Peptides against a protein of PDB entry 3PUK. Designs and how they scored, part 229

Target 1, 227 residues: chain A of PDB entry 3PUK
Amino acid sequence: ERGLKSVVWRKIKTAVFDDCRKEGEWKIMLLDEFTTKLLSSCCKMTDLLEEGITVIENIYKNREPVRQMKALYFISPTPKSVDCFLRDFGSKSEKKYKAAYIYFTDFCPDSLFNKIKASCSKSIRRCKEINISFIPQESQVYTLDVPDAFYYCYSPDPSNASRKEVVMEAMAEQIVTVCATLDENPGVRYKSKPLDNASKLAQLVEKKLEDYYKIDEKGLIKGKTQS

## One batch from the design tools (peptide; made by RFdiffusion4, then SolubleMPNN)

Design b2_p29_4_s2 (from b2_p29_4, 14 letters changed)
Fold by OpenDDE base, seed 2:
Structure b2_p29_4_s2 (fold): chain B 227 residues (1-227), chain A 29 residues (1-29)
Amino acid sequence: as target 1 above (227 residues)
Amino acid sequence: SKEFEEDLKYHEKKHSLGLNSDYRIKLYS
């Protein structure tokens, strides 16, 4: 039993691989930096083969066209990853693959989503947001991907206040994705010493959990669960 | 595709609830 790693894998299997599965069809999977780390933390290459993935490619690298195969893009909703996708499907003559399935690890900004729609809509079969923005480490441990989080949260410099707020928002979002993955809507508990950071973060998490559970991935409203 | 159009509608619905990831672009750009 791999605990949280198993839960994450099951989520990816259900939300991504099962969603785009076609009988007898193999796909090329495109990963970015984050999703490479994510999959490496919770599965093996043999697992991906069982899910119909023949080859894994780095989305940032130059790749040879495989025009007879469909591509599965499992990527973060960043300008860099989206731009790489757009280059793969920008024109009929430049299409590297037959078609695309896109699964974002988190909510995709409207600006990026609209850019995709405007440029490559004819090549896209599916485009979903699956909300996994953390790396499982142990059975009950996860890592947040928020640069300089510790520095800004504990900075005594008032000039860092705006950056601290951005960091808090990012942390809160990722905590919500953990809760979503575990299918839980917990009551938030925190320790407020030595700074009020924990209180602020807790408020953000509670607000975001409320928003998320207005409608879940199944379109259902969920009540609070135990943490 | 029809499925993609459904995905678009679902995306719009999610964002109408106030969910936004624009701040993450600043972190990773």
Scores: peptide ipSAE 0.357, ipTM 0.717, DockQ to the pose 0.757
Fold by OpenDDE base, seed 5:
Formats: C-alpha cells, sequence, structure tokens
Structure b2_p29_4_s2 (fold): chain B 227 residues (1-227), chain A 29 residues (1-29)
C-alpha cells in the first residue's frame, strides 16, 4: 500500500529532482520553513544524496557564496522566501551561486513572479510550480500550511468573519491538492462541531473538487471515488 | 535560459486559463 508519504516523495522526485538532474552534477538545495518540514516528513538525507544534493541550506540564514555550484530552491511562494532568493541573485556582486532552479510548492502570485522575472531572469534556469502544499503525517493524515487557522476558525469576534472565510478557503484549496495528488475525488464527510466549521469547510472542498475534476489536466471528468 | 522562457509562457498560460497549478483551479467570483 502506497502511503501518502511515498506518494509525496515520488511527486517531488519526478517534478523536482528528475526535472533538473544533470549527470555528474551536484547542487546545493535551499529550503524554507515549510519545505524543511515537508522533506523531513517523507525522505532521509541519504535519499537527497542519491538525487544529487550535496548540501542543504536554510534560505533565511546568511550563507557564504559557492559560486561554482548551482542552487536548487525548493521553497514556498511567500514574500519572505522570494526576498531571500532575490538577495542571493539581485546583483552581480551579490550572486551567491552559479545559477538557480526554482520550484515552488504552490501557485506563485503574479506579483512575486514578476518581481523575480524583473530582477533575476539571467540567473534562473527553471521556475516551476509543483503544487504540494501539505505535510504528510500518515497514510491518510496530513497537515495544512495555513497560518493562524486555529485562531480565526475559533474566534468569537465577528470582526474576524472575513478572515475566517479566507482561512477556510485556503484550507479547502490545500485539501483539493491532496486529492489531486492521490488522484481521488472522494465524498466529503465530517462530524458536526458546535461552530459548524467542519460543515462549511466540507462544502468548500466539495465545490472546489467539482471545479477541479471538471477541468483537470486531461480535460476528463472523473466520478467520485471511495475514501 | 530557453527553459526558463518556456516556464514563463506556461505560467502565463495557466493564469490566463484560470489554472493556479496542475492540481487547482482558480475560482472566479
Amino acid sequence: as target 1 above (227 residues)
Amino acid sequence: SKEFEEDLKYHEKKHSLGLNSDYRIKLYS
């Protein structure tokens, strides 16, 4: 049985490592907070060595230049991570590595994408979005990367209603990416809670799943699967 | 690079079609 961890690792291997692999070439890999957790959840250091990664560095830390090596940025599409990348390649004098391969874990907003394009185009070999925005825990358990989700979902303050909606939409979107990764269109089930957050989230997930499978990569409509 | 230019075109195409990624669709309201 392929656990969620195995599926996620296989996706990363094919979408990231195989995509930028060159024979005999070693790369430095830059990770942020999310991708550090993600890789820690589904692989070992030995696995990364087999994929041509010699060193793992934290993108947020000050690092010494290694100008003869190419860098693999596996990062989330956040202003913080993008700003750190821009500092590495923003000027000729500040260029820390030979070139960059960028793989975002999720959709990169146009504002950030354009900022990268305008500042660092000459240094970039690849820039892709691989759409893994969750952390696998067990075969059917995962965590979502939604900051302050607990606070807004359970806030009694009515002024936070709009923020609660945004958080729930973000959660629903990430759940859909899990389903897409597993190639499943499950019937959504939930247990009722006092604040009805589970019901609202379930409705959002169902709507987003419907939209995704109507217009999937292959243009095929999939039926509901058991899960 | 040529590959980066292809990535840019692909990104632009996805956005124009309302596709956030290979696994998500942007919902228009």
Scores: peptide ipSAE 0.355, ipTM 0.707, DockQ to the pose 0.248
Fold by OpenDDE base, seed 4:
Structure b2_p29_4_s2 (fold): chain B 227 residues (1-227), chain A 29 residues (1-29)
Amino acid sequence: as target 1 above (227 residues)
Amino acid sequence: SKEFEEDLKYHEKKHSLGLNSDYRIKLYS
């Protein structure tokens, strides 16, 4: 029985590093805020060196070009991160790196994906979605990257209802990525409080799990596993 | 690249099946 951190690392190693590995090739890895936390939670710098990463850079910061090296972008599918990528490769004359491998932590919206395709297709070697949108803490514990989740979920202000729904959707999505990473289709359990948040979240998770496991990476339908 | 083209096709397939999420855009918009 492996801790969640090791499982996540194994997933990243397989889905990202092994996928783009070339013998003798070093890459610069670009991270955003989320993926920085993610990698920090499940690996050490020495691990990254072993995977052919020479240096880690923050995608949001100005960086000097290293045009002879390829870049590995391990980023969230957000407008901010994508825009930073586009700045690196949007112009041939302004390319910061030799080429790009892009691995998104979650499903990339078509709008962003198309924007990348339209602007930087010639510079991209790979572009995949690996579905890891959580940060492992303990063996069975993870944190969700959902800003202001507590505030909106417990806000008595009806004007926040729309935002609350978005937050819950994001939480459910991230929980599903945990299940996918662990290769589990659990029965969802929740403890109801005076607020219907837990019940609603559970329903969202169930629905998303059903959708995900209808067609998984192998096109297989999976049955329920123990939670 | 050829591999990127394959990735595009895979992405399109997933999204055609409704496996799409824009929650982050919604959160940060």
Scores: peptide ipSAE 0.365, ipTM 0.723, DockQ to the pose 0.718
Fold by OpenDDE base, seed 3:
Structure b2_p29_4_s2 (fold): chain B 227 residues (1-227), chain A 29 residues (1-29)
Amino acid sequence: as target 1 above (227 residues)
Amino acid sequence: SKEFEEDLKYHEKKHSLGLNSDYRIKLYS
């Protein structure tokens, strides 16, 4: 069974492909490192073709302009990915594509969002945050994309304390995206021994879940679910 | 586009609740 993969695919199909779909229109899709892994985990190229994607390109690579086609950017909200997008549309006379649809896998920082707005608003048809920042592995198994998480969480070096907090924040954020994808607001349980890392992470997750489910995509308050 | 303007409003609403994801910037700084 691959239930989680199916759920993730359904979410992407609804939030991204159905959202920007036009009958008879093909798009070029731009992916970064994370979204390449994400899509590879939950779909096939044939699935993407059915959704109107003619070709997949790596956003980090130099690409030839295809000015007659619109581009679908499914990317993480990082400076690197955003800068690559801006290079594609930053020049008024040398746009690589006809127009852009942008879907971020997580909340985009205001600094990056404002940079996009200021630079190429006229080229953007949609810009949404869909909050999928994990990789589905099995029916109920997922992995988080947090660099050096294990190293910093278990580092005995006090100099890494600040990095540990950043990692905890990142992990908590991604766990919330899992819950959002599954449409769940679970009670959080943890084991406090031997280290307090699990307790700290649980507290962060609980706080973020409370904030996230105050207002959903439609402005509705969601209740707690059992998980 | 009108749709993009709506997306901007929605973004602003989300971020007003303190849901910014800046951890990657902090991690690599």
Scores: peptide ipSAE 0.358, ipTM 0.723, DockQ to the pose 0.740; fails the geometry check

Design b2_p29_4_s3 (from b2_p29_4, 17 letters changed)
Fold by OpenDDE base, seed 3:
Structure b2_p29_4_s3 (fold): chain B 227 residues (1-227), chain A 29 residues (1-29)
Amino acid sequence: as target 1 above (227 residues)
Amino acid sequence: SEEFEKDLERFEKKWSLGMNSDYRIKLYG
């Protein structure tokens, strides 16, 4: 299957589950709101079981300690999710789990990373960023995780202009991560409406794609693909 | 077991709807 869901699952399987796999070991997996939606969109519960996950827990909820098991944190790099992690491992005598593997869906700010390093470094076996900040819906359809995107993009209030630009920047960044995940550099298409939002977003995406594919991690220049 | 299959079906349904992440996967011997 070459659908977006299968591609996303394959990436998560390689970047997260294969990365922390230990033969015969079961883990508890901690998810936040975004990663719950992400995983539920591209895999079954049985798939997670096959990857050695015995329990899936909401990181925001109070949880009973399972001190003999290691925990896999697949979470967004937000203060809320990071604070919940720190509560699990911040006390030397009352750690909720044996150890932690942390995988962030996007770039973790230095402030949050340093906070984790300062308090819980000995409990962390792995900390990695995987750059998946979108939800696959269909074979070629995805949903962006940008809070209040619709409100700010279509707000008639001029006071929201600065926030609108921030939202568009975030949307453009997430679209680029989709392209990177699919290994595609598409020609951007859009229909202009009375509000020039589509044109502005398209320009941001094109610029970011050009920057990304100009020199990748392997020093390769990729041409435009049709998608 | 039949009980396991029924529980699994229930969990899969909830999971597919994206309700919440409070799932305990029951392993039966």
Scores: peptide ipSAE 0.232, ipTM 0.793, DockQ to the pose 0.018
Fold by OpenDDE base, seed 1:
Order: structure tokens, then sequence, then C-alpha cells
Structure b2_p29_4_s3 (fold): chain B 227 residues (1-227), chain A 29 residues (1-29)
């Protein structure tokens, strides 16, 4: 019934905004390139205003301190975004905001997490991974955030075979994340290509879906849904 | 209020285009 955009927005609202909401409190929200695209694809500025966001700023830019306000960081778990966050809170004298709530779009590597913990732990009120690594484009269409996916999947160079497998694994993981977000266990359909990438990806998705729905977050087995 | 609405309209337009820029909404009253 509901389009992918509305589902994504609902997920973000619940996982991010409701999680850090305080009555009467306004926050500054920091976004990176990916999360800017993500939010702009599924909500209006007025929606963000209703969620208590008064300012939206780019994490990559040099920003003026607003020390009396708390900051909501909705960012990807990349070295670039994390480094920008660390600059905001890495020094006691240079803290840009009162405190930070951090929500990562995907799994944050331990190396990055430890770096944050070591330098900024006292400033962080919340740190959570929400597992949204795709951009909804149409009602049933989305784009995966997998760097160089096209290059490696279609590369004729056999030396790229190992990297292709890594990329396909990442794509499959993100597709499963979409299904989990939609609360669907679909039958996988694909159109075969000369390199058989579609078939391989489909098999990976099917396997991961089976594993995911055998044991969900509540330990329940979900049946197949028609899509 | 009129200024707020103008700013909001401007920001909505930029936001809908997926612009990676800073947005500031000023509250009145």
Amino acid sequence: as target 1 above (227 residues)
Amino acid sequence: SEEFEKDLERFEKKWSLGMNSDYRIKLYG
C-alpha cells in the first residue's frame, strides 16, 4: 500500500527523531552527502521542522558554533563524516554544540567507533546504527549505496573477481535491509545477463532473506509475502 | 510570519532538488 518513500520516512522518524525527541527542545541537524539525498528524497523541510529541527547544516562545511543547542548527527559511517564530527567535539575549548546525538545509516566500523569513543564520549548522548543505506527514487524503486558497483560487476578483468564478490555481498546486504524496512519477504525475480551477475545477486539475496526471516529481532519466523 | 514563509518556500525548493547546502529556519514569537 505505502510507497517506499513513506516507509523510509517512517523508519527515520521512529529510529532517529523519536529516539532523541525532548519536549520543547529544538536541535541542529548535521547531514552529509548521502543523508542529504536520503532525507530530501522522502520528506519535506516542514516535516523536519515538525520533528524539532530548526537548522540543517552540512557536516563537511565550516560551521559557526551554537553552544547552547544540541546537535543531531545523521550521517554515514565514513572516515570523512566521522572526522568532521571529531572536529566539532574533539577539543573541549572548540565544542561547537552542547551535546551530540549520532545516528549512522549503517554499521560503523570498530576503528571509527573507537576513535569517537576515545575523544568525544562525554559529549555523546546517543549513538545508534539505523541500517538505511539506500535512496528511494520511486514507489518501488531504490538506489543502493555501493561505491564502484557498476565498475566491478561489469569489469572484464579477472583480477577484479574478488572485489566483485565483495561488492555483490554489500549489495545483497542492502537489498535485505530494504526488505526488512518494508517488512517484506519477497520472492526474488531477476533477468539474466551475460555475466550472470543478476543470478548471483539473486542467490545472495535469497540466502540472506532466509537467514534474516528465520530469526527476526523478536525471534519470530515470518512467512513469505507476495509482492 | 511572511518572512518565515518566504524562507521556508526557498528552502523547500532547494531541498526538493537535493541541494547539499545549509538550511536555517528562524522561529518567530
Scores: peptide ipSAE 0.242, ipTM 0.798, DockQ to the pose 0.018
Fold by OpenDDE base, seed 2:
Structure b2_p29_4_s3 (fold): chain B 227 residues (1-227), chain A 29 residues (1-29)
Amino acid sequence: as target 1 above (227 residues)
Amino acid sequence: SEEFEKDLERFEKKWSLGMNSDYRIKLYG
């Protein structure tokens, strides 16, 4: 059995590094907070070096231009990360890098995508979305990147009901990405609690799993597995 | 080089901690 970390790394290697690999070419990689945590959880610096990465930079920080090198942006599809990218390629005179490869960890909203397209399409060599919105911790353990999930799920304040739904949706999406990464269609098991959050989440996950495998790129419907 | 290995070790330590900092892998060749 392959550990979750190795599976995640393999997915990233295939979807990101292999996709933009050119022989003899080194790249600068730009990461945000989430992708820094993600990569650090499943690979070593030496692994990144082997993938042709010579520099790893925080996208939010001021960086020196390296105009002769291409940049690999592995970032979350957030306004903050996108804005930082756009600043790197805003004008010909202000371009920090030769060109950009962009890989989003999740679905990029059309608004953000259009903003990128309108501003710096000529500088972009690749723009892809991958479905890795979780951090592997152990062989079968992962952490969901849903801020304040605990607070909203267990808040007795009715004013948080709408936010709770958003959180539940986000959690369900991330669970599905884990399943997709592991190529698993699990039968969802849960323990019911007074707030019935587990049941609601289970229903969301089941629905999303069905949708994912039914309309998968391979057009295959996979049976449920026990996970 | 020894310098490269030292730098790499330093970066690996920081990286393993999940620190969101800038890393520069120096190619000493």
Scores: peptide ipSAE 0.241, ipTM 0.798, DockQ to the pose 0.019
Fold by OpenDDE base, seed 5:
Structure b2_p29_4_s3 (fold): chain B 227 residues (1-227), chain A 29 residues (1-29)
Amino acid sequence: as target 1 above (227 residues)
Amino acid sequence: SEEFEKDLERFEKKWSLGMNSDYRIKLYG
């Protein structure tokens, strides 16, 4: 039984680093806030070096051009991260890097994708979604990237009910990505007392799991696994 | 080389703690 961290690293290695690897080529890697946390949770910097990364930089910072090197963007599909990418390649004469490989941690909205395509398509060698929106903490423990989750889930203010639903939906979606990464369809267990938050989240997860594992890549129904 | 190793060790420690600050890390020079 492999730990969650090793499974996540294996997924990233296969989906990102192996996908854009070229013999003898070094790349600059650009990370955002989420992917920095994600990679730091499941690998060492020396591991990244072995994958052909020579420099790691924060995408949000102003950076000096390195026009002779290609860039690997491992980022979340957010307006902030995309805007930073666009600043790097938006001007033909002022491109920061030779070319770009883009890997999004989740589904990239069409609006953002079209914005990239309209301004930077010539500079992009690869654009892929890998669907990892969680951070492994322990062998079977992970954290979710859902802003204000604690506040809305435990808010006594009835006016926050709609926001609570949005948060629950986002959490459920990310849990499903964990299951997809682990290739598991687990039975959902929770402690419901004294609040019903866990029960509501469990129901959402179960529903999404049923939809996701209804048909596998080969068109077969996947059975439930024990977790 | 010794300086590089020291820098790498320092950054590796920060990385393992979940780096939240501004960073530019050279892994190969």
Scores: peptide ipSAE 0.240, ipTM 0.804, DockQ to the pose 0.020; fails the geometry check

Design b2_p29_4_s4 (from b2_p29_4, 17 letters changed)
Fold by OpenDDE base, seed 2:
Formats: sequence, C-alpha cells, structure tokens
Structure b2_p29_4_s4 (fold): chain B 227 residues (1-227), chain A 29 residues (1-29)
Amino acid sequence: as target 1 above (227 residues)
Amino acid sequence: SEELEKDIKLHEEKHKKGMDTDWRIKLYS
C-alpha cells in the first residue's frame, strides 16, 4: 500500500506535469502559499527538475520578467493568487512570461474564472482544475488548510454562526478532495458529542461526495467504497 | 486554442453539475 504522499505526488505528476509537458521545454513554476506547502510535503527539488521545472517562484513576490519562457501556475483558486496571475499577464502591463499554463488545486469560482477569461485568454494555453486541497503528513494522515477553523467551530458566540458555516463548507470541500485523490467514496462516520459540529460537517461531506461521484471527470458513476 | 476551449467547457459543465463553490472568496477576499 502506497503512502498518501506518494499518491499525491503521482496525482500531481499525472494531472499537471504530464499534461503540459513538451519535449525539450523548461518552464518556470509559480506557487502560492498552499501549493508551496503541498509540493514540499510530497516531493524534492530534484523531482521537479526531472519534470522540466527550471525555477520555482513565489507568485506573491515581485519577479523579474522571463519573457522567453512559459510559466506553469500551480495555485489555489483564491482572489489573492488569481490577482497575482492577472498582474503577470493582464493588459495593463507587459506580460512577464511567454505564456501560461494554469492548474488550480480546486474548482475555480465563476467570478474568478470569468476575470481570467476577460483579461488574459490570449496568454493561456491550459486552465484546469485538479482537485487537491489538502496537505499529506503521514501515510494515512492529512491536514486541512482552513483559516480560523478551530476558533469559529468552537465559538460559543452566536454572532459567529455565519462564519462557522463558511468554515464547515471549506472543510467539507477539502475532505472531498482527499477522497477524490484516493479514489474513494467512503461512508461518513462521526462523533457528535458534545457539539453538533461533527454532524453538520458529516452531512456536508456526504452531500458533496454524492455530487462529486454522481458523474466523475471520466464520466463514470462510482459506488461507495470501503475506507 | 482548442485545448483551452475544452478546459472552459469542462469548467462550465462542472458548474452546471453544482460543483461551484464560493467559500474561497469569502475566506480570502
């Protein structure tokens, strides 16, 4: 049985690097905070070199143009990361790279997707969503990246109820990406005491799993698996 | 490009299937 880290790396290799590979071509790879942590958890720099990545850059930082090279953006579908991409290729400034390949770690909301289409379509060769929104820690352990999750989920203040729902939605979405990565459709189990948070989260996960596996990206209907 | 058009269509299909989420905008805007 392969560990979670190897599964994640294999998924990234297949969905990202193999997908945009061109013989003899090197790319600059742009990462955000999440994808930096993700790649650091499951690969080495030597692995990235083997996949045709010559330089890794932080998307949030000011960077010098390398106009003769294509850029591989492996980023989360957030306003911050998308805005940084738009600054690199937007019509308001000279583009920093020859062209862009964009791979989002999750579904990109229409609001952000439309902004990209409206401003940068001519510079984009590919724009895909690969559905990896977690960090592998151990062979069977992962962590979620949801800001202030602990605070809002366990807050006794009723004024935080709306924020709690947003956090739970984010957590549920990331759990589904773990299942998708592992190719599993598990039955959800939870401990509901002392708070009902676990029950609510479980319901969200079940609903999202049902939607995801109704028709997968390969057009196949999947049944529930043992996990 | 033809490939980009395929990517756009796939995104639209995912949206129609109810895969669209806005939590990232709420958390990171």
Scores: peptide ipSAE 0.360, ipTM 0.697, DockQ to the pose 0.754
Fold by OpenDDE base, seed 5:
Structure b2_p29_4_s4 (fold): chain B 227 residues (1-227), chain A 29 residues (1-29)
Amino acid sequence: as target 1 above (227 residues)
Amino acid sequence: SEELEKDIKLHEEKHKKGMDTDWRIKLYS
């Protein structure tokens, strides 16, 4: 029915909502640009209500304090989102909520993670990385959150070579998160293109898939699956 | 809290195992 959307919702429900659920407790949920799109793609407002979310707020907007309620931050590990969180909890005078549960959609860089620990550890109940960095469209279709991907991948300017590499690495990483969400280790297939971007991306995906399954939390090496 | 300490430990373990996230800083900055 919903295919990938259903899988993603089930993952979010288990990894985020069930993880921080307390009986009779309502939370305010803070979303950024990516997680707003993500949740909009795979759930309804009624679903969020059933999971104990009373209000959804945009993390980028100025918000009035609700000091008696705990906040659920479901956000990307970006400097912008992290800075907004830090403004909410950076000082006693600036504390907007009772406490925070943080769930990152991807691995958080050490620099940002350490900044959070140093500044707001007393206000944080949980801080987890759930590794969902894609938006489901259809049963087997998804979009990647990689800013300016098209521009850098097809730029003829050699000065953009380093940026192109970063973009391709980000794309490969997000494809791996799709595979991880589906619990698959597929053989990578691609069609050759004039700029050889598909081949390079395929190689990056294969390498990152290998790394992911080697270091998986279950410690199990999974063989290649048909997909 | 004990739970937060576990989360921190898990994060550190993942990074020690070679999950390079430095590229994300470059992308998001």
Scores: peptide ipSAE 0.345, ipTM 0.691, DockQ to the pose 0.668
Fold by OpenDDE base, seed 1:
Structure b2_p29_4_s4 (fold): chain B 227 residues (1-227), chain A 29 residues (1-29)
Amino acid sequence: as target 1 above (227 residues)
Amino acid sequence: SEELEKDIKLHEEKHKKGMDTDWRIKLYS
């Protein structure tokens, strides 16, 4: 039985590194806050070197141009990360790198995707969404990257109701990415709390799982797996 | 590039089928 970390690494290796791999070519890899944590949780620097990564850089920081090398952007589809990418390639005369490969950890909103397409398409070789938006902690434990999730889910303030729905939607999406990564369609189990947050989240997850497997890349409808 | 066009098409198809997520914009704006 492979632990969650190994499964995540295998997914990243296949979906990202193998997808853009060229024999004898080294790339600079750009990471954001989330993907730094993600890779740190499931691989070592030596693993990345084996995949043709010469150096890792933080996308948020100002970096010196390395115009002769291609860049691998493994980033979350956030305005901040996208804006940093656009700064690297937005100017025709001041491109930081030779070309870009972009792999988003989740679905990129159309507004951001279109912005990238409109401004930097000539510099981009690949732009994919790989559906990994969680961090493996233990063999069967993961954490979600949803800002202020605790605050909004447990807020007694009715004015936060709309924000709570957004947070729950984000959590449900990320839980589905775990299932997709593990190639599982589990039966959802939950403990009901007074605020019914667990029930609502469970329903969202179930619905999204159904939708995901119905429209899977291979068109395969998978039955429920025993969890 | 041809590969990028394929990626764009795939993105559009996924979103058209209801895989569109805008929650990150809402959370990080």
Scores: peptide ipSAE 0.318, ipTM 0.681, DockQ to the pose 0.713
Fold by OpenDDE base, seed 4:
Structure b2_p29_4_s4 (fold): chain B 227 residues (1-227), chain A 29 residues (1-29)
Amino acid sequence: as target 1 above (227 residues)
Amino acid sequence: SEELEKDIKLHEEKHKKGMDTDWRIKLYS
């Protein structure tokens, strides 16, 4: 069975849909590229309807205003997605929806967060970070949303070293979100190849796991739970 | 709203504790 999908769905249901649910209220849900893939991986349209979502819209596309309805933004904390949100609510006269609930898939950088606060705070009901930056596959299998990861990690061009580091950082972050979602602190294992990429990534994951559990939402330090 | 204010505070607390990351900005900039 597809256990990870169910876990992810349950987390989204609890952290997003239940959190902003109003009895008898329908919302428009705005998704970006990542969250479209994420939801597609773990739920059906009927599930979303049951959660009070009437229609799903792509945040990157031009959309007609539906001013009588509130909007649920389930998006990644990227400049592109945030900018699209800001276009929807940047001015009172041009706001596309009645109000907004924002749920970020990961920590939103202060620069973006502050930009939202400064521009649209009156229109926002909630703004939360839920830490799901991966796409579940089957059981404990997941994919990472890191563009060109393979290319940069295996590029022999030294000029790509900086980008490679960024990619590895992003991968490590997403792996940690999986662990957080599953409430697991695994022992990291890797197979070293001629390229030291696996070792580097493993080290990053270990470090980030340690940091996460040291400063988690409960302030608890967790020991190793899995191998 | 009160709820939004709580969300803001929570965000600030998390980031203050070192959970802040800009990896996506770096990746997509």
Scores: peptide ipSAE 0.375, ipTM 0.704, DockQ to the pose 0.693

